# Designs tried in a protein design run: peptides against a protein of PDB entry 7Q4I. Part 120

Target 1, 281 residues: chain A of PDB entry 7Q4I
Amino acid sequence: HENSTIAERLYSEVRVLCWIMTNPSNHQKKARHVKRTWGKRCNKLIFMSSAKDDELDAVALPVGEGRNNLWGKTKEAYKYIYEHHINDADWFLKADDDTYTIVENMRYMLYPYSPETPVYFGCKFKPYVKQGYMSGGAGYVLSREAVRRFVVEALPNPKLCKSDNSGAEDVEIGKCLQNVNVLAGDSRDSNGRGRFFPFVPEHHLIPSHTDKKFWYWQYIFYKTDEGLDCCSDNAISFHYVSPNQMYVLDYLIYHLRPYGIINTPDALPNKLAVGELMPEI

## One batch from the design tools (peptide; made by RFdiffusion4, then SolubleMPNN)

Design b2_p19_4_s1 (from b2_p19_4, 10 letters changed)
Fold by OpenDDE base, seed 4:
Formats: sequence, structure tokens, C-alpha cells
Structure b2_p19_4_s1 (fold): chain B 281 residues (1-281), chain A 19 residues (1-19)
Amino acid sequence: as target 1 above (281 residues)
Amino acid sequence: SEEDKDFEELRKQTAELLA
């Protein structure tokens, strides 16, 4: 009894490839639950690991495991995508195996942008990178052109992109992307509310959940509020979501409805020209 | 590096939040 005409249209017009950062020990514990929940709403879903898993559709990248190898895995993942899947989608999302994503909301945000525009979106942080970088845990999405520039122009040049595999993967890719003029976009909605979140909803919605000394408040690129105004009604992602909570979120978002309340979607914005961005709020 | 130290602190604070 749902009308999903607009969602179906965006599914076709805003194609998203989702690659999930995982490891062999988490294939069954975490990754499979992504596949069984929000991952099924991606146009293409790939799990990037160090071991192949045909049931999960996991790719074995030539990298080691551990925190110090996440950057290496990210580089190899996008190399793999560029080689095998660059034309399978318009946008390319990186997410962790404990990230939950509302893909329809991401398509809505991305709709006006050309995939040939060198841009990427996520939860923007301000340190280390002048234009900012996107939080790894919240997930970040690159345009097709951004992927091309990253793989073809940045990765082969040690002056533009770190050659070793150490460092924070989200910071390092942010540096590389900036060096090839991929723009760090603004993912906030028209009310200035965020869409990508590095924590679970509870941690963002509850006022004074963290003190002012908490790193998040020092790292966010755009000023944000606590409480209900923290998060867009069209929020895209949350991090540190347990496997059980993924199913809960799936139920709450896609099944549970308050009787008598019907949401009418906003009209789609006009499409932007190649290279054009929406004005920042 | 200073960056590494910063992220160690981040991880510590995050762990406390998630506990």
C-alpha cells in the first residue's frame, strides 16, 4: 500500500555502488547483516575484505588486516572498483560493516549533482585538510569522476597521495582528493541539518549526551545542534550500529507507520550542470 | 606523529562514549 514511484525513479537515475569495509572475522558477525538490511537497497553491493567469500560477495584485496591497513584497503578497494565497476554506478559509497545507510535519502541528496562533477559527500570534519574531509565511519560517497581522479591521478603520484598504507584512511583519502581538486561537498539539508553521522542516533539526538570537550564538537566542519535539530528528516547514515540494531532500524524506517500520517515528498530540485554545486547553507 | 596522538585520543573518547 506504499507508493514508491519516486524512489524507484531515483533508483534508476541515481545509481549507487556500495562497498563495505570488512574483514574475514566480521563476514558472519557483521557484514552479512548489512547485506540482509540496508545493503540490499544499493544498486551494487560489494564487501571489501582480505578473504574471498562467495556467499557474502566479498572480494579479497591484497592487503593485511588491522587499523594500520585501512588506508591500504581503501586504496585497493577503489582501484578494484575503477577496474571492474566504474560504469556500474554513478556514485560510490564507502561504509563500514557497522554503518547503517538510508540509500533513498542519499539518492535524494545526490540527485541534482552530475556524477561527472568531481565531488564527494559525507560527514565533513575540519582538521588536517583545508577543505575538510569526510568521516570514515559515517560513510562517504564519491562521484564517478571523483573515483577516476582518485585512482588515475592521485594514487600513482606519491606527492599527491600517501604511498604507504599507514594513517587514518578518511584523512588520507581526503588529502588525496583535495590534491586532485575533488570538492568536499556540503551534505546538510536545506535547514542546515546533517545527513551523515559518525554515531548512532541516540548519541546525536540526546542533548548534553557528551560534554563540550568531546572531540566531535571540535572536529565537525559545520556547526551543529543537539536534539531533534541535530539530524535531517532525510538523514543518510549512522555509525556503530550493531547487527541487531540494523534490523530494528529497517523495521522502524521501512515498516512501522503512525496511522493517519502521510508523508509527502518534497519536489526534486533542478539538476546542476557539470562542476556546479549547491550553495552552502 | 601529532596526528597519530590525536587519533589515539579520539579512539579513547569514542570508546568511553560507546561503553
Scores: peptide ipSAE 0.410, ipTM 0.884, DockQ to the pose 0.820
Fold by OpenDDE base, seed 3:
Structure b2_p19_4_s1 (fold): chain B 281 residues (1-281), chain A 19 residues (1-19)
Amino acid sequence: as target 1 above (281 residues)
Amino acid sequence: SEEDKDFEELRKQTAELLA
């Protein structure tokens, strides 16, 4: 009953490699469920760990485990991608093993941009980095050129990129990317609604669900609202999604349909030149 | 560091939200 012609076109034209941040203890508990749900819609799916797992397709990076090693793992992950997979995709998404991503919506957002433009997208936060940085939990996506600049230009230079493996990984990569002129893009839709979210839908959709003093409201780069207008109709990601909820979301998004309602997609925007960004809202 | 303290507070508030 469905026509997926446009989605199939974008699958071919906007190739996405997804790498999942995980660890050996979560291979079966969490990562496997990513592979069985939204991860199957990536052009390439790789799990970055400290131990190899052939069933999962996990890579053993030369790093330790724990929060203090996440930055180190991110650096090694992108080094691995650059060495082995830089031409296998146009865009490179980092996600956690409890992040859920609607990959089709991400392709829609990325379609007008050239992968040779040094840019990356996600849920933009304002502290610590002048241009902002992207929330690690919500997931962030780098263009091919952004990956090249990060690995080739930033990582080898301690003045541009922290050599120590400690620190918040999303802040640190944000600093590095800024130092090599990779732009922190605006992922909001044409109505100004966000697409990448660091929490589950429930926490964003319910008005006054969080205290006004909650850190999220102080960290967000762009002013946003709660309730039904919080989120784009083409939202891309949510974080802290349990394995069970991943299957629920898969069912709700790709299977459950209200009878008699037919969705007609908007026309694709014109493609941008290399280095060009969409106008700010 | 001051940055580390900030993130500890974030983690605390997040944990409360997720509880």
Scores: peptide ipSAE 0.399, ipTM 0.880, DockQ to the pose 0.764
Fold by OpenDDE base, seed 5:
Structure b2_p19_4_s1 (fold): chain B 281 residues (1-281), chain A 19 residues (1-19)
Amino acid sequence: as target 1 above (281 residues)
Amino acid sequence: SEEDKDFEELRKQTAELLA
């Protein structure tokens, strides 16, 4: 009863490798639920951990656990990807084990861009990095060229990329990427609505859920609205999604339908040349 | 670092939001 022709086309043309940040204590209680829900829609799914897990398809990176090691894990994860999987995909998504991603919507956003364009997308924050950086929790996606520049040009140079494993991983990778001229893209839709979100839908959809002192409003790079206008109809990710909520979201997004309402997808935009970005909103 | 302190505050506020 479902026509997924366009989605299947994009699955082939916009290949996405998803790597999930996790740890051994979360393999069973969190990571496996990613694998059983949205992760299965990635072209390639890898769990980056400190311990191997064949059932989960988790890789043991040579790093310790804890927040102080997240940057180290990110560096090792992308090194691993570059060494083993750089040609297995066009785009490379980092997500947490409590991030939910609608991969089809991400492919839609990425479709016009060349993977040879040095660019990455996510929920852009304005502090610490001039061009901005992408929120770690919301997930961020690098083009193949961005990964190459990160691993080959940035990581080996301590002047370009922090050699220590400490620091906020999303800020640090943002600094590194900026230093090798990887552009922090604009992930907003044509209406100026965001697609990557560092919280659950409820926290974004409900007006005045937080006061203006809440850090999010101080950190967001682009001005955003509350309510239904907070989020694109083609939203890509949400963070702090519990395992149970992942299954709920899977049901709501891919199964539950209001009878008699048919969604006709917009036409795909024209493809951009290498190095070209979408016009500013 | 000042950056670390900032993120500690972020984590605190986030925890309050999620509670």
Scores: peptide ipSAE 0.429, ipTM 0.890, DockQ to the pose 0.794
Fold by OpenDDE base, seed 2:
Structure b2_p19_4_s1 (fold): chain B 281 residues (1-281), chain A 19 residues (1-19)
Amino acid sequence: as target 1 above (281 residues)
Amino acid sequence: SEEDKDFEELRKQTAELLA
């Protein structure tokens, strides 16, 4: 027996459209497992590919495949969303087909924000973009206004947004969003712990798992630690999650319970005005 | 580009981590 009243409330009040970056070769290998696990908790789930797949609900975007086309795919994905789905959700999450997302935790983070606030969230990196940019692999979520600005204001202007399809997609969208004054939000919880993660939990939770020269420590925008303090109790995403691990995580997060321990959720924060952000920690 | 070189290094390090 469980009480999901608050989660249900947030499901209705904080509507999330999730689009998954994938390709035809991964429809069966990876994408379908997203659909069968965490993707089902999105208000709307779309797989962005280069080939249509009715079983998966995959959209064939007019782009080629390969790493050099990821930026192009991102641009076309959000164009597609804006044209067909901009009113179907309040927030729009990009994730990879090996990203796992706890959507309820994302709704919790997003609850106080207005979708009309030009803001986006994710695992913030500091290089290349002054305000920072969000890691592509960890997934990033744009407000409705952010999507509007990206598609309507940034994309049509080569001075604001790269017209070529080459480049790191997360950096490029970060540049574009900055150029139209979409704010790179702080996704950390009240204790300063991160919520979006570009690796699997093991790589973040285990102390000294990586050398300090590892790029992640140089790229992370906010200072972070390893171990249990690395990650919020309300963490949102992890990357490089295998299909099998997705099912394991689903079981661990949504089914496995320690008997006798009842988790009481914190009260929801007050809603913010349009344009207002949560106070910095 | 210099950015491309940076990401190549990132990919290399990531691959080592995931191995």
Scores: peptide ipSAE 0.425, ipTM 0.890, DockQ to the pose 0.788

Design b2_p19_4_s2 (from b2_p19_4, 9 letters changed)
Fold by OpenDDE base, seed 5:
Structure b2_p19_4_s2 (fold): chain B 281 residues (1-281), chain A 19 residues (1-19)
Amino acid sequence: as target 1 above (281 residues)
Amino acid sequence: SEEEKDFEEALKQTEEALK
């Protein structure tokens, strides 16, 4: 038997709307597996597509398909959220249909923050945006205020936010958010370990003599080590997770237990005031 | 449990979807 009292509390107090970037060709292949695994732990789960799917709860956004339209889809997704769901959650997660998310760990990270603080979290990259931007694949989460600023202040102004639908989705939203003073938060844990990951666990956990020339090492905002120190014990997301691996991860994280080992959760931190961030490590 | 049933059903559906 499992004691989920704290998780249930956070489910109520740190409400998360998850929107999944998908397309009609992936509704059955990928998106439905998100719905059947980690997506069920969101307070609200919406699939953003170009076609409606009532079984999946997919929304047809007025955008074309293709990688060149991801930015357009992101803009329309957040517009849709703002219009229909802004009060349904405190935090708004973007994830891909091959992203796996441990929502409880995200709630733990977000707990001290006010949703009225203009902040967003993810795997922070340093290029293109002065304060950094969050990797699209790892998923990123906006506060309610961040969504408001993005939709109401940034999107309507071509000087603040790119009007075209082309471009790197994560970079473009990062630019827009910076321009409306939404802060790129630090998602690392108290030990300086990352929580959002743009690759599968194996890629991060296994020290590979990765060529220092690998783009990731140039893009990461915070220095990270490989191996077990790469990743927080409270990691939030991984990317390029196959449908099968989603079920494996679900089993490993929520079902498989080493008998006789009890994990006692750390105490919740104090809540921050509006506009206040946790100190950087 | 309902969770076990859901998991088993999900696995079967996953196998079918990946074929």
Scores: peptide ipSAE 0.010, ipTM 0.449, DockQ to the pose 0.020; fails the geometry check
Fold by OpenDDE base, seed 2:
Structure b2_p19_4_s2 (fold): chain B 281 residues (1-281), chain A 19 residues (1-19)
Amino acid sequence: as target 1 above (281 residues)
Amino acid sequence: SEEEKDFEEALKQTEEALK
């Protein structure tokens, strides 16, 4: 027996549209497994591709395939969302077809924020963008206002947003969003632990012989530790999750329970005014 | 990508650390 009342409340009050970055070669190999696992917990799930797939609910964006077109695909994806789905959700998550997301935890993080606040969240990196940018692989979520500003104000202006389709997708959107005053939010929990992760849980949880030269340590905006303190109890996303691992995670997170342990959720924070952010930790 | 290579290297390091 499970009480999901608060999760159901958040499902209705914090509506999330998830769009998945994919390509035709990955529709069956990867994307369908997102749809069969965590993607079903989004209020709306769309797969952004270069080819239509009715079984997957994939959209054929007018972009070419290849790593050099990821930025182009992101621009077209958000244009498509703005045109067709801007009122279908309050928040708009980008994820890869090998990203796993605990959507309930994302709703919890987003609950206090107004979707009319120009803000976006993810795993914040410090290079290239002054306020930081969100790692593409970890997934990032834009408020409705952030999407509006991105599509209406940034994309049409080559001075604000790169017109070419080349470049690092996450860096380029980060630049565009900064240029239209969309704030790079802090996704850490009240203990200062991260929620969006660009690698699998194992990579974050297991202390490696920390080669301090590993790029990740130079890129993270907020200092983080390895081990059990690396990750929030309300972690939101992990990257490089294989299709099989998605099912394992679904089982572990939503089905497997230690008998006799009851988790009481923390009280919801007060809602913030439009434009207001949570206090920095 | 360089990031993927770095990830693979990180995974190898993790695997070595677990041994």
Scores: peptide ipSAE 0.019, ipTM 0.605, DockQ to the pose 0.131
Fold by OpenDDE base, seed 1:
Structure b2_p19_4_s2 (fold): chain B 281 residues (1-281), chain A 19 residues (1-19)
Amino acid sequence: as target 1 above (281 residues)
Amino acid sequence: SEEEKDFEEALKQTEEALK
C-alpha cells in the first residue's frame, strides 16, 4: 500500500550511478550483499575491483590490491566511468563494500542541484584541504561536471592531481577536485543535521564515551551533536556496516512500518541554476 | 582515510563497551 510516486519521479530525474570499491576477496563476502540490498536502488551499479566478476558486474581495473592502491583505484574507476558511463547518470556515488546508502534520501538532497554544477557531497572533513574533503568511508557523490573536471582537467596534470597511487584516497581526490574548482558542498539537512556518516548508526546515535580528543571531532567540518539529533531523518549513508546489518537496515527502512503512522514528504525545493548552491546552515 | 581505519578499531572497542 505504499505510495512511491515521488520516489519514482526522483529515480528518473536524479539518476545515480553507484560504484562500489571492492576487491576479489570481498566479492562474495561483502559486495554481493550490497548488490542484494541498497545497491539495487541505484540507477546503475558497478563494482570496481582488480578482477572481473560477471555475477557481480565487477570491473577489473588495472590496479593492484592493497590499502596503498585505493587512490589508484579511485582514479581508474572515475576514468572508466567517464569513458563508458558519463551519460548513464547525473550523479556518481563512490561507496565502500561496507557502506550502506539510502539512495532515495540522496536523490532528495541532490534534486535542486544541476548535474552541470561542479560540486560533490559527502561527510565533509576540514584537515588537509582548504574547502574540506569528503570522507571516503561515508561515501561521496560527484556531479557529472565534477567527474568531467576530475578526469579531463585534474588527472592529466600532476600539478593539480597526484600522479602516483599512494596517499589517502579521500584526501587526494579532495585536493584534485579543489584544484579544478569543484565545490565541496554542504550535505546537511535544513535542520543542520548530517546525512553522510563515516561510522555505523549506533556510534552516531549513542553518545560515545569518546573524549574530545578523538580525531573525528577535530576532523568534522561542521559542528555536530551526538545522540538522536546527530542524524537527519533523511540520512544517506553509514559506514562499517556488516553484510548482515545491510539486510537488517533494508528491512527496517523499507519494510518495517509502524501501523497508523503515515509520513508526508516535504515539498521539493526549487531547482537551482547551474553553479548555484544551497545556502550553508 | 587512514584515520577512519583506526576508528574501525575504535568502533570495535565501542561495540564491546556497548555490549
Scores: peptide ipSAE 0.022, ipTM 0.643, DockQ to the pose 0.166; fails the geometry check
Fold by OpenDDE base, seed 4:
Structure b2_p19_4_s2 (fold): chain B 281 residues (1-281), chain A 19 residues (1-19)
Amino acid sequence: as target 1 above (281 residues)
Amino acid sequence: SEEEKDFEEALKQTEEALK
């Protein structure tokens, strides 16, 4: 009943490798549910762990486990990708094992950009990094050129990239990428609505009486509203999604349809030249 | 993490607002 011609075209033209941040204790609890839901829509799916799991297709990176080692794991993950998979995709998504991603919407956002443009996208935060950095939990996607610059130019230089494994991984990669002139892109749609979200849909969609002291309002790079205007109709990611909610989202997004309502996709934008970005909204 | 704690607090506030 569905016409997926455009989605199939984008699957071929906008190739995405998704790597999932996980650990051995979460292989069965969380990671396998990513593989059974949204992860199957990636062109390549790899789970980055400290232990190998052939059933999951998990890679054992030479890092310790724990929150203080996430930066170390991120560095090793991208080193592994660069060595083994840099030509297997055009774009390289980092996500957590509790992140849900609508990969088709990400391909739509990425379509006009050259993978040779040094750029990355996600939920942009303003602290610590002048151009901003992308929230780790919402997931972030690097162009092939961004990965090359990160691994080849930034990582080997302690002046450009933190050598130890401590610190917030999203902030640290943001610093490294800025230092090698990888641009922090604007992932908002043409209406100024966000596409990458560091929380579950419910948290963003429902106006909360969160006080002005809530860190998120101070961290967001672009002003956002709560309610229905919070989120793009072409939203890409949500975080803190439980394994059960992943299946619910898969059903709601890919199966449940209101009878008599047919969505017509917008026309694809023109492709940009290498190094060119869409204007910020 | 502080982020997770703040998230949980935000969710509680949202739940209270929906009641």
Scores: peptide ipSAE 0.021, ipTM 0.612, DockQ to the pose 0.126

Design b2_p19_4_s3 (from b2_p19_4, 8 letters changed)
Fold by OpenDDE base, seed 5:
Structure b2_p19_4_s3 (fold): chain B 281 residues (1-281), chain A 19 residues (1-19)
Amino acid sequence: as target 1 above (281 residues)
Amino acid sequence: SKEDEDFEKALKQTKELLE
């Protein structure tokens, strides 16, 4: 017994195509579990691989496998999306096959933005790219205009976008997007809490006496707190989520309820004009 | 590249942290 009216509205108004970075060895081990859990809440779900799999709905991109080919796969994935699916959605999410995403929360974040605004969101890192780039593992979402600029303006120009397939895919796409004036948005909520996370919930939620020299603290674009204040109540993604944990998260988020507690959603914000962003926190 | 190496190092550290 639940009221999903607002979620259904956003499903229709904030259409999301999710493409999952995977490989043939992970089709059964990881990717299918994405399909059976959070992936079913995308308006369109595509698995980008090097081999076709009709059961999974995997596309065989003309790339090799391995980390050195992830950038190549990302380029080909967005080329494929632009050619076949650019009008099937308003927003285009990249996620790994071990990323868990609460798509409803992403739609909530994206609602005020125009898909014609050249913007993308994720867990913003500060190195290598002046405006920052979005962590690949946490997943990142491009507006339709961002995809257009990436594929049509950036990719064909070696001066704007790396032509070879090597490099860190998230850094490289970040460079390309910056070069075509796609803005790296702020995905934090009104309380300044993050929504996209490059680690499992446990790592973010549990205050750890982690060394302050840990790379993550040097990479994050926005200052963040540890513990419960680390994460938005409307968090969007977590990374390094095992297949088993995907089902656990699905249960905890969509089924398990504390009896007698009613969550009343906040009112939707006003829509922004094309090119307009939410104020910085 | 240096950037790639730094990124790979970061990824390695992440994996080690999660293990």
Scores: peptide ipSAE 0.028, ipTM 0.660, DockQ to the pose 0.748
Fold by OpenDDE base, seed 1:
Structure b2_p19_4_s3 (fold): chain B 281 residues (1-281), chain A 19 residues (1-19)
Amino acid sequence: as target 1 above (281 residues)
Amino acid sequence: SKEDEDFEKALKQTKELLE
């Protein structure tokens, strides 16, 4: 009873490889639930770990575990993708094993962009990087050209990209990408609403009038509203989503329907030329 | 990440708003 014609078209035209940041202790606890929910809607799904798991399709990267190795794991993950999978997709999403992603909404956002445009998207933060960087937890997506530039141009040059595996993963990749002229795109919808979110839906949907000093308000690159207007109707990601919540979200988004309400999607925008971006709101 | 450092505090505040 569903008409998925447009979604199927975008699945073919906007190919997304999703790689999930995980570790061996989370293979069963978290990662498998990603695979059973939103991860199945990626064109390619790979779990980046320190141990191989054939059931999960996890890759053992040559890195140690721990928060101090996340940057190292990200570098190795993209090296692996470039070597083995660069032509398997047009766009390459990094997500955590507790990130939930509505892949169809991401394809919609990405549709007008050329994968040969050096650009990446996510929840943009303003500190540390002049053009901004994308929140690691919200997930971020690189174009094929962005991956190429990152792996081929940035990583081999210590002046452009940190050779040490320490540091904040999202900040470090943001620095590297800026140094090779990969643009930090605007992921907001036409109404100026965000699509990538570094927290659970509840945190964004419920206004907190009491704590204006919360760091998030100082970090967010674009002005955002609180409450129901915080989030795009075509939101892409939320972070700190428990395994149980992933199944709930999957049900609510893809199965539960209010009878008698038919949603007609907006027309697809015109495709952009290579190097062209949508105007910022 | 910065999110990891303060998420628990933020979540607590959010829960309090729901009560």
Scores: peptide ipSAE 0.162, ipTM 0.757, DockQ to the pose 0.142
Fold by OpenDDE base, seed 3:
Structure b2_p19_4_s3 (fold): chain B 281 residues (1-281), chain A 19 residues (1-19)
Amino acid sequence: as target 1 above (281 residues)
Amino acid sequence: SKEDEDFEKALKQTKELLE
């Protein structure tokens, strides 16, 4: 009783490879639940780990485990993708094993862009990187050209990309991408609402009498509102989502329906030329 | 990530708001 024609079209035209940052201790506890929920809606799903797991489809990268090795794992993950999967998708999403993603909404955002445009999207933060960088927890998506530039041009050059494995993963990739002229895109919708979120829905949706001194308000690149106006109707991701919450979100988004309400999707925008971005709001 | 440092504080605040 559902019409998925447009979603099916976008699935074929906006191909997304999702790679999940995980570790052996989280294969069963977290990663498996990504595979059973939102990960099944990716065109390709790969779990990047330090140990192989055939049931999960996990890759053993030549990196150590621990928070201090996340940057190293990201570098090796994209090297692996470039070597084995660069033509399997148009866009390449990094997510954590506790990130939930509405892949259809991401395809909608990406539709007008060429994968040959050097651009990436996510929750943009303003510190450390002039053009900004994308929050690691909210997940970020690179175009095929962005992946090529990162792996081929940035990684081999210590002047462009940090050679050691230390540092904040999201900041370091942001620096590398800027140095090879990959643009930090604007992921906000036409109303100026965000789509990628570094926290659970509850933290964003509840008008928090949060202290305006909370670091998040100082880090966000674009001014955002609190409460129900915080988030796009086409939101893409949330972070710190427990395995149980992933199943709840899957049910609420894809199964639960208010009787008598029919959602008619907006028309797709015109496609952009290579190198062209949507105007900033 | 920066989010990890303040997550526990944010979670506590959210719980308090929901009570």
Scores: peptide ipSAE 0.134, ipTM 0.734, DockQ to the pose 0.140
Fold by OpenDDE base, seed 4:
Structure b2_p19_4_s3 (fold): chain B 281 residues (1-281), chain A 19 residues (1-19)
Amino acid sequence: as target 1 above (281 residues)
Amino acid sequence: SKEDEDFEKALKQTKELLE
């Protein structure tokens, strides 16, 4: 008795390839649970690792493991995608193996945009990059054109993109994308609420007198409030989600329903021309 | 990442506020 007609339409019209940042030690502990939950709602799901795993559908990238190699892994992941999968999707999501994503909400956000528009979305941070960069943990999504520009124009040029594998991967890709005129989009909803979150829902939803000195408040590009007004009803992602919490979220979002309440989707916005963005709120 | 460095501290603070 659930009507999924519009979700099915968006599944076909807004194709998303999800690549998951993982490592061999987390294939069974974390990545497998992504595959069994939200990852199954991607049009294509690939796990980027240093070791091949046919059961998981993991790719062995020519990189070392560790936090200092995340930028190297990101570069190799997008090179692999461009070589093998650039036409398999319209949008390309990076997520961690502890990120939870509501893919339908992401398709809704992306619907008006052309995949030929050089743009990417996520939780925008303001430091280091003039236009901002997207938080690595919250996950970020590139248009097909953004991937092309990153791999073909940015990566081969050391002046545009860092050749070393060191550094914060989200900052470094943000610098590279800016240098090839890929725009850092606004992922907020029409009410100005965020959709990509670098922490668990509990951290964002509970009004905590967080120390005003907490770095997050200085890093966010757009001002946000705490509490229920922090988050869009169409939120896309949360970070630091445990494997067990992924199953809980799957149940709460896709199965649990309050009796007598019917949610009707808003009308889809008009599609934008190539190169056109929605007005910032 | 910056998130990883301060996440544990942030969670601790949140838990303390909820208690």
Scores: peptide ipSAE 0.147, ipTM 0.743, DockQ to the pose 0.144

